# Peptides against a protein of PDB entry 7Z53: the designs that were tried, part 144

Target 1, 150 residues: chain A of PDB entry 7Z53
Amino acid sequence: PRIKNQADCIPFFRSCPACPGSNITIRNQINALTSFVDASMVYGSEEPLARNLRNMSNQLGLLAVNQRFQDNGRALLPFDNLHDDPCLLTNRSARIPCFLAGDTRSSEMPELTSMHTLLLREHNRLATELKSLNPRWDGERLYQEARKIV

## One batch from the design tools (peptide; made by RFdiffusion4, then SolubleMPNN)

Design b2_p30_1_s3 (from b2_p30_1, 16 letters changed)
Fold by OpenDDE base, seed 5:
Structure b2_p30_1_s3 (fold): chain B 150 residues (1-150), chain A 30 residues (1-30)
Amino acid sequence: as target 1 above (150 residues)
Amino acid sequence: MPRIVRNKLDLSTVANEPIRDPALVAQSRL
């Protein structure tokens, strides 16, 4: 079912309808996420999202982090830039956007937020250490090698 | 001497450093 109400729900799609190759009246589904254990909750399942999750301001291979808030000097997830942001709709007084992560549910539960934050921090740690070990690596290689470890 | 490319990170040696997020360090220099 498409979540039509975005006022109180975070839209999340794990599957999409597939065209049946036969006269089977049963609606087939295709996985809308990656089929691999690839930490897509951190990196996204689509290239545009994956680019938005990256810190493209440097060649360190880092993920993007929150620019407004930190947890005792530790990175938080970046904010999303949704037109109809469910987090802004849920709490109009706080005016805090949803977090941007590979999983759109990153702001649904504190546990998910914490896990995504942890994995983001771990990626950035790994990319930093990989840069220290391999000073000649570019940002793309650092990102991909950190991603393979995560 | 060409520095040998290390493709494997030993996670045991890195566990004790405070996670200074380099993204935060990079932002403080701009």
Scores: peptide ipSAE 0.005, ipTM 0.288, DockQ to the pose 0.019
Fold by OpenDDE base, seed 4:
Structure b2_p30_1_s3 (fold): chain B 150 residues (1-150), chain A 30 residues (1-30)
Amino acid sequence: as target 1 above (150 residues)
Amino acid sequence: MPRIVRNKLDLSTVANEPIRDPALVAQSRL
């Protein structure tokens, strides 16, 4: 090995291989997240995260939005509540926390932040429209139907 | 870059973005 000092090693674990019953010689990893395209970058892949991303204060099926900031009256991603928030550590002057999204990388690049913000806005738009069209739908159905469209 | 404005969110105002696409309305009736 080129690295002689084990203290300099970053643990990097290879994903488990998928074992397709076919003569496929290409090593694919097991997908341990979601089984289909489900916009998990917006909604998360795990139920606890998905719940934290939702506005649970009402039955409108909305995603949670930033409570401190808006963009010309438009919603922004909510802030995360990380113990050791890397955004707070790196930008000590602005004291802006990392954004909460289904993808933890949402705060790594402004482009990702923008895309997640767009999709959050679109979800909330759709959920609002679906509520108007279907006044009898509960917040869960509104959320899931908006999620299916996104 | 859009100007981030610090505002108290009235969550009631998020509901008033204009419906842009009538085609999405048609699929929800099925």
Scores: peptide ipSAE 0.000, ipTM 0.183, DockQ to the pose 0.028
Fold by OpenDDE base, seed 2:
Structure b2_p30_1_s3 (fold): chain B 150 residues (1-150), chain A 30 residues (1-30)
Amino acid sequence: as target 1 above (150 residues)
Amino acid sequence: MPRIVRNKLDLSTVANEPIRDPALVAQSRL
């Protein structure tokens, strides 16, 4: 198991209730995600997160990638910068932060991490191919057109 | 009007080449 110290708390927070104040017998959660299918699991549902997920150092329209580690020369998800990073708490010896993705659950299980990594790689592939086909496109257009394909 | 040549995303080349993340290639060339 990743968690060796059973005295450490796992920071699971309960979601906020939707529509507080109606005679609703069932507590529903507020939706914090985009309501339409837009690959928000890759790109985020909010502009600040979406910006943090982008490589803003160039005009290639790419998503940000891990700067410390690669998988046989392939990109990994960038690390998040959380104050109370649950990944750092669960494995203090490895000192590996959680991954940053459009979905905060990207680090909860290896399958999710793998899917988010795959979609990040696919976006970056598409943006690069689109740049090759359309050399005059700027980074914003490349990002948005790759996002529409994903 | 630049023709968005939608047609030649040759999805067939996806299978055999190790997808060297072009972002990493671009970052290594700067």
Scores: peptide ipSAE 0.000, ipTM 0.264, DockQ to the pose 0.018
Fold by OpenDDE base, seed 1:
Structure b2_p30_1_s3 (fold): chain B 150 residues (1-150), chain A 30 residues (1-30)
Amino acid sequence: as target 1 above (150 residues)
Amino acid sequence: MPRIVRNKLDLSTVANEPIRDPALVAQSRL
């Protein structure tokens, strides 16, 4: 390794290879995201991530929100629980983890963080309005119907 | 099958209320 000090390393992994057939001379990357316009940046592309993004403590169909911080009474993105959190590694004094969103890039730029936060707030708004209009709907139906609107 | 009345979400009235995240409101009521 060119860098001997591993204490300050930010862990980045190379994309997994896609292997189309027996005589592959060209390395392509596997697509880890959905190709659909399905708001996967908000909801995730995989079921485990999608579940972690949901508020499972109630039957309101809401996305999970930050439990430590809020923006003038408005929700922020929840924190991720990464073992080697790039945000913690880059700024050890602030001790602020990366945000959890459907897209792992949510913490790379403030503009992305803002957009993900906005869409999370909009989902939670929609789910709440849908609950008001349909008191008999369960949390799964509220979540899915809000997701269809977003 | 309950009729999903798509048409009654008057999105115009919601623009001026502070988007109080209902998740935070629900957490404050518990």
Scores: peptide ipSAE 0.006, ipTM 0.295, DockQ to the pose 0.019

Design b2_p30_1_s4 (from b2_p30_1, 14 letters changed)
Fold by OpenDDE base, seed 1:
Parts: C-alpha cells; structure tokens; sequence
Structure b2_p30_1_s4 (fold): chain B 150 residues (1-150), chain A 30 residues (1-30)
C-alpha cells in the first residue's frame, strides 16, 4: 500500500547535493521504506562485500546487476557465487542461484528481494542522473552521492 | 503501492538480457 499520511512516517532525511527531478510520491515512499530498513542490506556492511555489489567495470558509480536475466528490461540483483548454493539445492529444476545482496537472506525472503531490487534500480537511476548533472564526477563520487540519496 | 513503485523504477542500465522465469518475476512483483 502507498503511504498516505506522511506525518506518520519515520522521519528520515537523505542528502541531495544535486537533486534530480522525481515523482514526489514515489520518492517519499522510497525514503520511508529505507528509513526503517538497514541500508547495509543493499550496499553491504563490509567493504569486500560492498565492492562485490558494485559495477567495477566503469566509472559510473553503479551497483552490479544480473547479467543473465532482466525483468521486462528492468534490472535484477546479481547472482551470488556460493559453493553450496542453497537456492540451487532447494529446487534443482529451476536452476536459479541465490541473489547477491548486502544480506544473505535476500533470496530466502521474497519481500526483501523485491525491496533490494527496487533500491538497486533506484541507486542506478540516481547515479545515472548524477552523472548527467555532474559529468566530471568519477565512479566513486557518483556511487557515494547516490548512496546518500537512496 | 509497491507495484506502482516497481513500475515507475524501470531504469535498466544493462544490455538486452533474457526475461527471467515468470514465476520468479511474479514473486518480485508481490
């Protein structure tokens, strides 16, 4: 459901050094969702994991996306590379491995998977727009600034 | 709601990729 009464929302503020235009209703809902969710579930709480969640092939500050599948042209979480992948072991016919996220529980809870997917898309959207607004920013700057806004 | 948000966040930055299994896609849209 949509958040109708913003006064009942958890107060959470994001930095916006170069604010792009967005749907206010959508943005408010995203902010509300991220206000009570540990953002480390998206970005990773440990530096090695955080790096693995990033697209390191360019200087666009993007999070990594699935390289095998899309959702009707929309990004999905990347797959993890687990030695004993519990997702593969659970359903042998599906052959879908666990998703890589800041939290290993992402594939165990579809609700979290959905949220992580949304936040992945939002981050990459923001990074892309920030690149347009600030062409001279490198990938690290874009990543960090987008992370602040998410 | 969440479904509307998902639809509005269609911002893929990757090359053309095959669509995932409809059942899994449906789960992500719940």
Amino acid sequence: as target 1 above (150 residues)
Amino acid sequence: GPLIIRNELDHSVTANEPVLDPALVALLRL
Scores: peptide ipSAE 0.020, ipTM 0.520, DockQ to the pose 0.031
Fold by OpenDDE base, seed 2:
Structure b2_p30_1_s4 (fold): chain B 150 residues (1-150), chain A 30 residues (1-30)
Amino acid sequence: as target 1 above (150 residues)
Amino acid sequence: GPLIIRNELDHSVTANEPVLDPALVALLRL
């Protein structure tokens, strides 16, 4: 992502903003976002949901990504599999189901959708980096360590 | 409401496959 909407003060900790004197980096902006967001919105607050949000097909510690669509090769949120999917019912011609996320509102608000997507990408980036640094870590360790960093 | 917003972000009326609204995709490219 190209983060250009930067603030003078960045909350590196929840409710604890920091105001660096130098130009704000893209990484600082991402850190601000992750510190502001409750990680449970991305990872799920309930164990069954948390498991469904993970990619369990390998030991890479990744979150699940959309299997139908990508954004210029970048990940999108996976689709949910709801019995009565309100997203499908709202626009029958579009035929796009609701996204699966830790926060059920992710499909309703573009702001949330974008934030969840960015944090999904960051998690998977971190997990990938951690795997390269720690080749012997299993998927659970990679997932948990990446989750801690986000 | 929220579902109306979701509806506005979906564009595939004439397409064989569903396509997300370009505006949403643009947001995801930030």
Scores: peptide ipSAE 0.027, ipTM 0.437, DockQ to the pose 0.034; fails the geometry check
Fold by OpenDDE base, seed 4:
Structure b2_p30_1_s4 (fold): chain B 150 residues (1-150), chain A 30 residues (1-30)
Amino acid sequence: as target 1 above (150 residues)
Amino acid sequence: GPLIIRNELDHSVTANEPVLDPALVALLRL
């Protein structure tokens, strides 16, 4: 990704910073996003966060999804539960909390949000398929195997 | 950095419930 103006930029994981308001081409933007396939941005690099990103209500190995919103049945990222939610504080009128993701920056840039969402959907799709193929796998195995494929 | 996504949701001001910005939703469909 070619970013000329680095003012007010947020560094991507293993990529160039994303600069709010910068004129980044779609291609460059995608390239920046593909650098995320460490998956830590989606799954969390820390175990406590990783657990919070999972759907722990069942043994399906799914990532948690938004409980308030869907896009025609398609999953959205879950909201975080921050005491002092910066997303709420910075835009009180919007009244939309920050998304919970492996990277706390997910709510700072819609591009990141989109990528996280897509990968969330893909993970859950894969986990669902793996469950169908391997009905005896527990949630941990389904989660890990799906994570490996993503 | 700035929470850019929050500015996109400003249309929800008058709604009883928060509403996701249609542009954001559209972006997620790509």
Scores: peptide ipSAE 0.030, ipTM 0.466, DockQ to the pose 0.036
Fold by OpenDDE base, seed 5:
Parts: sequence; C-alpha cells; structure tokens
Structure b2_p30_1_s4 (fold): chain B 150 residues (1-150), chain A 30 residues (1-30)
Amino acid sequence: as target 1 above (150 residues)
Amino acid sequence: GPLIIRNELDHSVTANEPVLDPALVALLRL
C-alpha cells in the first residue's frame, strides 16, 4: 500500500510518520520491501516462529489469521500469546495484544502491519488456488509452493 | 525495544468488544 493522503499518515513509534518525504520512513519502507526477496518478514526466518505463523488446523497450507477480527471479511494478522504482552500494557483499556508476524516490529510500525496483512492475504489466496489446481497436495506442499510464489 | 501500539491504532469499544482503529484499517486497504 502507498499512503497518498497526508491526512492518513500514521506516525511510527521510533521514527517519522509513514509519509512520503521522510528519509527514515522511506528507509524503513525500502528495508521492508528488500526483505520481500525471501519474504522473511511474513513467514519468519526461524522454524519455531514460522510454524507458529501457520494454520495447523488443516492441510490447506495457510498462514494463521486473526480469530477475533476481520476487515469486511478479509483476514487480519493473528494476535500473539505473550505472557507479558507489551501491547496490552501500553493501553490497559484497549485490550489489544501484539500482532504475531515474521517481523517483531510489526506492532511498532503500522505500515509494516499493512504489508504483512496484504502478503498474508496473498499467500492464503495462492495456497487456495494451488489446492484447486493440485488437490492431492498436502498442507506442507501447498505452504511451500505458495511461499515460493510470494 | 518493546512493541507499542500508538493511540492512533487504538480501538473503539463497542459492546465490550474492541474495534480496530479506522486509521489502521484504512492503511491496510492502501
């Protein structure tokens, strides 16, 4: 996604708002896009994290999605299950946990959250299409092949 | 550092269930 309206800019916690013209914001976005080469920001770079990001309740090769919220029927990132969740501590009244993603900075940088969400949706779309084309593929094959395409 | 959700990402509470902030939702649709 590209922020075109400055009124829609959201400031990052440790940097300038996610707006064009900010060197820090641009650099962060470029870094996020650079990580797109292996999509490690979405899938995780370590096996334990990668497994936690997957939907293991079926053999569809899907990434896990939020179980509490959707955006007009579209998937959102799952919440993490941290014992001492810093996002819950940030605002006690909000009661919103941190998102679980391949990049631990997702809850600090809203634009990264957006990118993770879009790529989550794309992965799940691809996995669904691959299942249709290859009905005998198991969840591991579907996940890996969708990951290669993303 | 710790993961922090800014106020702009805070939800609206309706019927004891939080709703994600419209600004975040708008960002996701860009």
Scores: peptide ipSAE 0.018, ipTM 0.419, DockQ to the pose 0.057

Design b2_p30_2_s1 (from b2_p30_2 with I10V R14K E20Q E30L)
Fold by OpenDDE base, seed 3:
Formats: sequence, C-alpha cells, structure tokens
Structure b2_p30_2_s1 (fold): chain B 150 residues (1-150), chain A 30 residues (1-30)
Amino acid sequence: as target 1 above (150 residues)
Amino acid sequence: MTLAEWMLSVAEPKEPDEAQLAAQAALAAL
C-alpha cells in the first residue's frame, strides 16, 4: 500500500445523497458544481469559496496567492485552512497544507496542482494587464473581466 | 511523486511582503 502508516485516519467525506422522489434505489450525489463551462475549477462554484479565492486586500482584482512559498518568483496557490488537513496528515514531515482552489481536487496530484497554478497565474496576469489598460476600473470589474477571458 | 514531495522540490520561501514585514516588526517591538 502507498500509505504505510495505517494508524492514522484519513478524513474522507462521502458526498451528500440526492433524494429523488422516485423508487430509485441507486444512491446518486447532489451536484455541487456549475453545469456550464465557467472555469469553476479556478473560481469555485459557490460565492463563499469564490470570495476566499480572491485577494480582498486591494482593488486589483487578483486571486489570492501563497503567502509562504513561491516558485522562482512566481505565485503558487494559497493554502487551505482545514483543521483536519489531509495533506498534513498524509505527510507530517513535509508540513505542507492542501492548496485552496475552485476545485477541491487541486491537491490530489501534482499535475492538477500545476494546472490550477497556471490558471491562477494567468488570471492574475490578465487582471494586472487590464488594470494597466483601464486604470479607472475597480477590483470587482478587473476580477470579472479577467474571469471572462480565462 | 506525492504533492508534498513535488512542493518540496520546487517551492522557495516567499520574501515577506510589506504587511508581513510590518507584522514581524510589530512583534519584535513587543
């Protein structure tokens, strides 16, 4: 097995069941994602998550970035603030929390993390360029226009 | 490679921003 320590419980939450009014005995999950292509993997499908993904400290329309680490001067995804962080539980020596992204799977594998990081960087690049072109735009407009381009 | 192993291989400490520097200075003054 990949995990050698079997003494630690890994938090694994099953999705909430949909309760169709029909005699369907098959357990389906509630759809918690947007049904349209809206880059919800970057921005989230829910308003509270979308707000947590934003840099609200300024009016630049940027996504939040990692405050502890960078990659050759380039932004990384912010860390999540989970009490029982599965990334901390799986590798206690590394002490690296899971990343916060619009998709909760952003920390499941390095390839996904890389894609989410690239899209975050692209949003922040676009918002910065849009601010340069449109100095009078506020942070909300910059964020929404960058989001439309991504 | 795990996410943690990958992160350890590429991650550099971010230089503290002005807010972090101000917070550190405030903590050092206590």
Scores: peptide ipSAE 0.041, ipTM 0.499, DockQ to the pose 0.367
Fold by OpenDDE base, seed 4:
Structure b2_p30_2_s1 (fold): chain B 150 residues (1-150), chain A 30 residues (1-30)
Amino acid sequence: as target 1 above (150 residues)
Amino acid sequence: MTLAEWMLSVAEPKEPDEAQLAAQAALAAL
């Protein structure tokens, strides 16, 4: 290393290249989160997170929504339950937690929050429509089929 | 604009759903 003192370094690891033996001149990183385009920003990349993002109170295949707030009758992202919630530090008087989404960055800026909220609403819309079309589908099937469409 | 300020600008308190109202009524009856 050029810098010998590790205390002077920010720990930053470069992602492994995808297909290092290919004739691809542009170095792309390997996707280490999910194996395919699966809207992991909405659904999470790990099963525990994916479960926490779901509304498990019913068999409608819905994503979890905010229980305290709405936007003109429309769903918002659920709040996270972070021990050291950085959003609570931004405005201690408002006491607004970070949002729970598949991407942890969902609360970094309003634009990201808006996009994640839109995709959550779209999933829930799709799952609702799929339930209407397929009344016999269970919540797991509704969730997975809505997820495939998104 | 902070996330909190943005949220406060667009969000309204969610009306309690029927399940929440039923739970509140059940708690008030205890």
Scores: peptide ipSAE 0.032, ipTM 0.431, DockQ to the pose 0.311
Fold by OpenDDE base, seed 1:
Structure b2_p30_2_s1 (fold): chain B 150 residues (1-150), chain A 30 residues (1-30)
Amino acid sequence: as target 1 above (150 residues)
Amino acid sequence: MTLAEWMLSVAEPKEPDEAQLAAQAALAAL
């Protein structure tokens, strides 16, 4: 094994099986992602997740951002609120939770985190510009129009 | 570099927004 220290378990969850019929001889996995190019990595594939990714405190159509940290005044991804947060379990000293994004893999590598952060920033930029151009638009319209552009 | 190390290298504490300041002021007035 490449891991010498086996005292620390890596939390890894197995995908749920898809059960398409009564004669299931092959274990398929549930597809948790949409097959569409719809920016679901930013917005989520399910309505509950999509709501959690939004800033619902105002009518600006913005995505939720980190409330504890920023990068030179620029938004970071919000933290997730997982019961068994793999980021907290793997790095107990830093006490940094995993990021919340439309894709659950947003915290697996810095490159993914960076891309999700970029797209979140772009959405929020677009929603802000759209609000400036269209002062009468509500937060839902701003969010949906920014989402169409992204 | 771990994600946590990367985050710590670029992240600064966010200043409280007006709503957070108002909430803190309201709590301090109780």
Scores: peptide ipSAE 0.040, ipTM 0.494, DockQ to the pose 0.359
Fold by OpenDDE base, seed 2:
Structure b2_p30_2_s1 (fold): chain B 150 residues (1-150), chain A 30 residues (1-30)
Amino acid sequence: as target 1 above (150 residues)
Amino acid sequence: MTLAEWMLSVAEPKEPDEAQLAAQAALAAL
């Protein structure tokens, strides 16, 4: 989000260093993302995040969606539950929390938010269609097969 | 356009689902 109030601090953390055992003069960062193309921007790179991104209330294999807002009946990204949410801190008038996505940058700019929203919608569409085609599939299989297509 | 401005331009309140209504009713009964 665009920071309008420059008087407030925003919580940024320095990336952890990659410490290869060699005499490296250049500080590299650890890659915390999945090393292979698996749509981790949608699904997360870590199991706890991946679970939080899922709708666990049913066996439809869906991603979690916003519970407060929609866009002309279409799903939006769920809000995150951050302590000291930078989106709330930077725009107190709008009172819009940061979005939860597989990529933590999903709330940095509208274009990213839009792309993550589209991919979430596509996953949920695919999972729904897969359920229609395969009524016997459970929520885990639906989620994983939709994830493979995305 | 900021993210907040964009969100406010496209977002509409979602109608509460049955679970949300039940939770609200339970809270109101407390």
Scores: peptide ipSAE 0.037, ipTM 0.422, DockQ to the pose 0.377

Design b2_p30_2_s2 (from b2_p30_2 with I10H E20Q Q24D E30L)
Fold by OpenDDE base, seed 5:
Structure b2_p30_2_s2 (fold): chain B 150 residues (1-150), chain A 30 residues (1-30)
Amino acid sequence: as target 1 above (150 residues)
Amino acid sequence: MTLAEWMLSHAEPREPDEAQLAADAALAAL
C-alpha cells in the first residue's frame, strides 16, 4: 500500500502488486525486499540505494557517514535527502532530516537507529582492518568482503 | 523533539576528513 499521508509516517515498502496472468480477481503481492539474510537493513535491497549508502570519495570500501555530526569521535548515520522528509515535518524549526540506512525505518525508534549505527561502524571497522591486511585490495573488494562478514 | 534531534543533542560537530575535502573539491571543479 502507498502511504498517502507522509506527514505522520515513514514510507516503507515490503511488497509490490503482482500482475495476474489469469482471471484471478485476488490481488497477489511480490516481495520487494531480498529473500535471504544479506544485511539489507545496512546495505539496502536495491543497487541505487546501496550506492547512496557507500562512501565513493575514496577506495577504502567504507559506508557513508554523517558529515555534520559525530558521537565522541564515532561515526553517525548519514542524513537522507527526501523531498517530503517526515523528520523535517515533525519539527520545522530544528531542520534535522531523517537518517539514511538500508532500512527506511532507521529513524523510527532509538533501538533501530542505534542498531543501524552500530552495524555501519562495524562495516567501516572491518573494511579498515581488511585494507590493513590486504593493501592491494581496491574499494569494491573491501566493501564486498566486509559486507560478507557483517 | 525527534529522535534525530535527541541524538544530535548528544553529538558534536564533525570535521570533514581529507577524503571528503577532496571529493568536495572535485565537485566544485565541475
Scores: peptide ipSAE 0.056, ipTM 0.518, DockQ to the pose 0.452
Fold by OpenDDE base, seed 1:
Structure b2_p30_2_s2 (fold): chain B 150 residues (1-150), chain A 30 residues (1-30)
Amino acid sequence: as target 1 above (150 residues)
Amino acid sequence: MTLAEWMLSHAEPREPDEAQLAADAALAAL
């Protein structure tokens, strides 16, 4: 559907259909998330997203943080770069993009944003502590070991 | 309150964190 009024509408899209077989009488949705309790809401379920969520500027194994804003000296989620960013479309005056997280719904409500922010902070804390305990570990190992703990 | 308004009410501009940069440099040097 074409949303004509973008001032008061959030552009949510219908899930893509899955085509599991020849006798498709029931429309199923594509599962875009893993069924595992693997913190994929923090790290993403796909390699390109996982890479974008990482701080690749150093070998500390950290997740990427917001470069424009912080909360009392504490990290916030990085911004996404969506072409049709629903946060930019709904509030054009503030010009604040949606947050980037492993779950695309991270900016749907403040509670989700808060939980994703907390888990990002915890990952970065763990990676920092692991580096202190294991100075010879590279950034990939630090990231993966912190991820296993989260 | 929009998410953006909520964010702005709790967020401050990120200034160059010399302490964090120094800490990151120290950790990178280990």
Scores: peptide ipSAE 0.036, ipTM 0.526, DockQ to the pose 0.317
Fold by OpenDDE base, seed 3:
Structure b2_p30_2_s2 (fold): chain B 150 residues (1-150), chain A 30 residues (1-30)
Amino acid sequence: as target 1 above (150 residues)
Amino acid sequence: MTLAEWMLSHAEPREPDEAQLAADAALAAL
């Protein structure tokens, strides 16, 4: 192989092919994302993921945050709970899982991780302010209204 | 070093919830 140092390799899987017909000369991937601007990078494109990204322990409409670490008192992205977590597989000694976000690439690029963290913080800020302004709103309404603003 | 490792090297510890403690215990058993 051209790359001799494989110690820092991140495990990656090739996308599933889209095979709409027999006369396909170019391999295309299946699109698993929403086709409209909906901040799906923050909230996910699928209902199960969207649920896992939410703090369901209360009625504040918040996104889930890291329970082990913070940044100067500010929230970080929660950890994922993958059976074969590529971050754990890459460095078993550190025992740090990948981050959970609406975009699975949240642990690949510092710029993405930073943006996801910022947008998570902004959602939670908005949901908190909306709760203060509208004390009678439930957690679902708070979440959806904050999501509409983001 | 993974990105998560790098970011957390600049972060401070937070008191974990019970679910995180259980996950860490499961990871420690591997």
Scores: peptide ipSAE 0.080, ipTM 0.536, DockQ to the pose 0.304
Fold by OpenDDE base, seed 2:
Structure b2_p30_2_s2 (fold): chain B 150 residues (1-150), chain A 30 residues (1-30)
Amino acid sequence: as target 1 above (150 residues)
Amino acid sequence: MTLAEWMLSHAEPREPDEAQLAADAALAAL
C-alpha cells in the first residue's frame, strides 16, 4: 500500500537480538518462526495464530477465508483484526484491513498475497478432497493431512 | 491502486455462499 499520510506512525518493530555468545561484533536476530519446513507462512508458527487461521465453525479441517469478499467465487485470505492495522492507516478511504496469514508480511507485497491466497485455496481443496476420500476423518486429521501435503 | 484495492475492485461481495454452505453441509453430513 502507498502511504500518503507521513504523520501517521507505522507500527514496525525492530527484531529482537539473539544472544551474541562470544561474538559481539555481529548482531544476530532471534528467529521467531519454526526452524523446519512446515509451511508456517500459511499455517503460522505459533498455536494462537494457527487457530485463528483455521475455520473452527465446522469439522472439515479448512482454513479461514474472507467473509466479505471473494474473487470470482474463489476464496480470499481472511482479514486480520489488528488494533493499529497498517493497511487501514495507509488507505483510510478504502477501509480495507490487512490480510491474515501465517506470514505477517502477506499484505506488504502483492506477490506474497497472491501466493498465500493460492496456498490457502490449495489447502482447502486438499482438505475437501481428503474428506471425500475419508469420510470418517475428523477436522483435526483433515487439517493436519492437508497441511502435510502443502 | 493498492493491491488490496485491485483485489477488491475485482472481488465480488461474498454472498453467503449457499453453495459453499451447502457443500460444507454435504461434506459434514458425510
Scores: peptide ipSAE 0.046, ipTM 0.538, DockQ to the pose 0.283

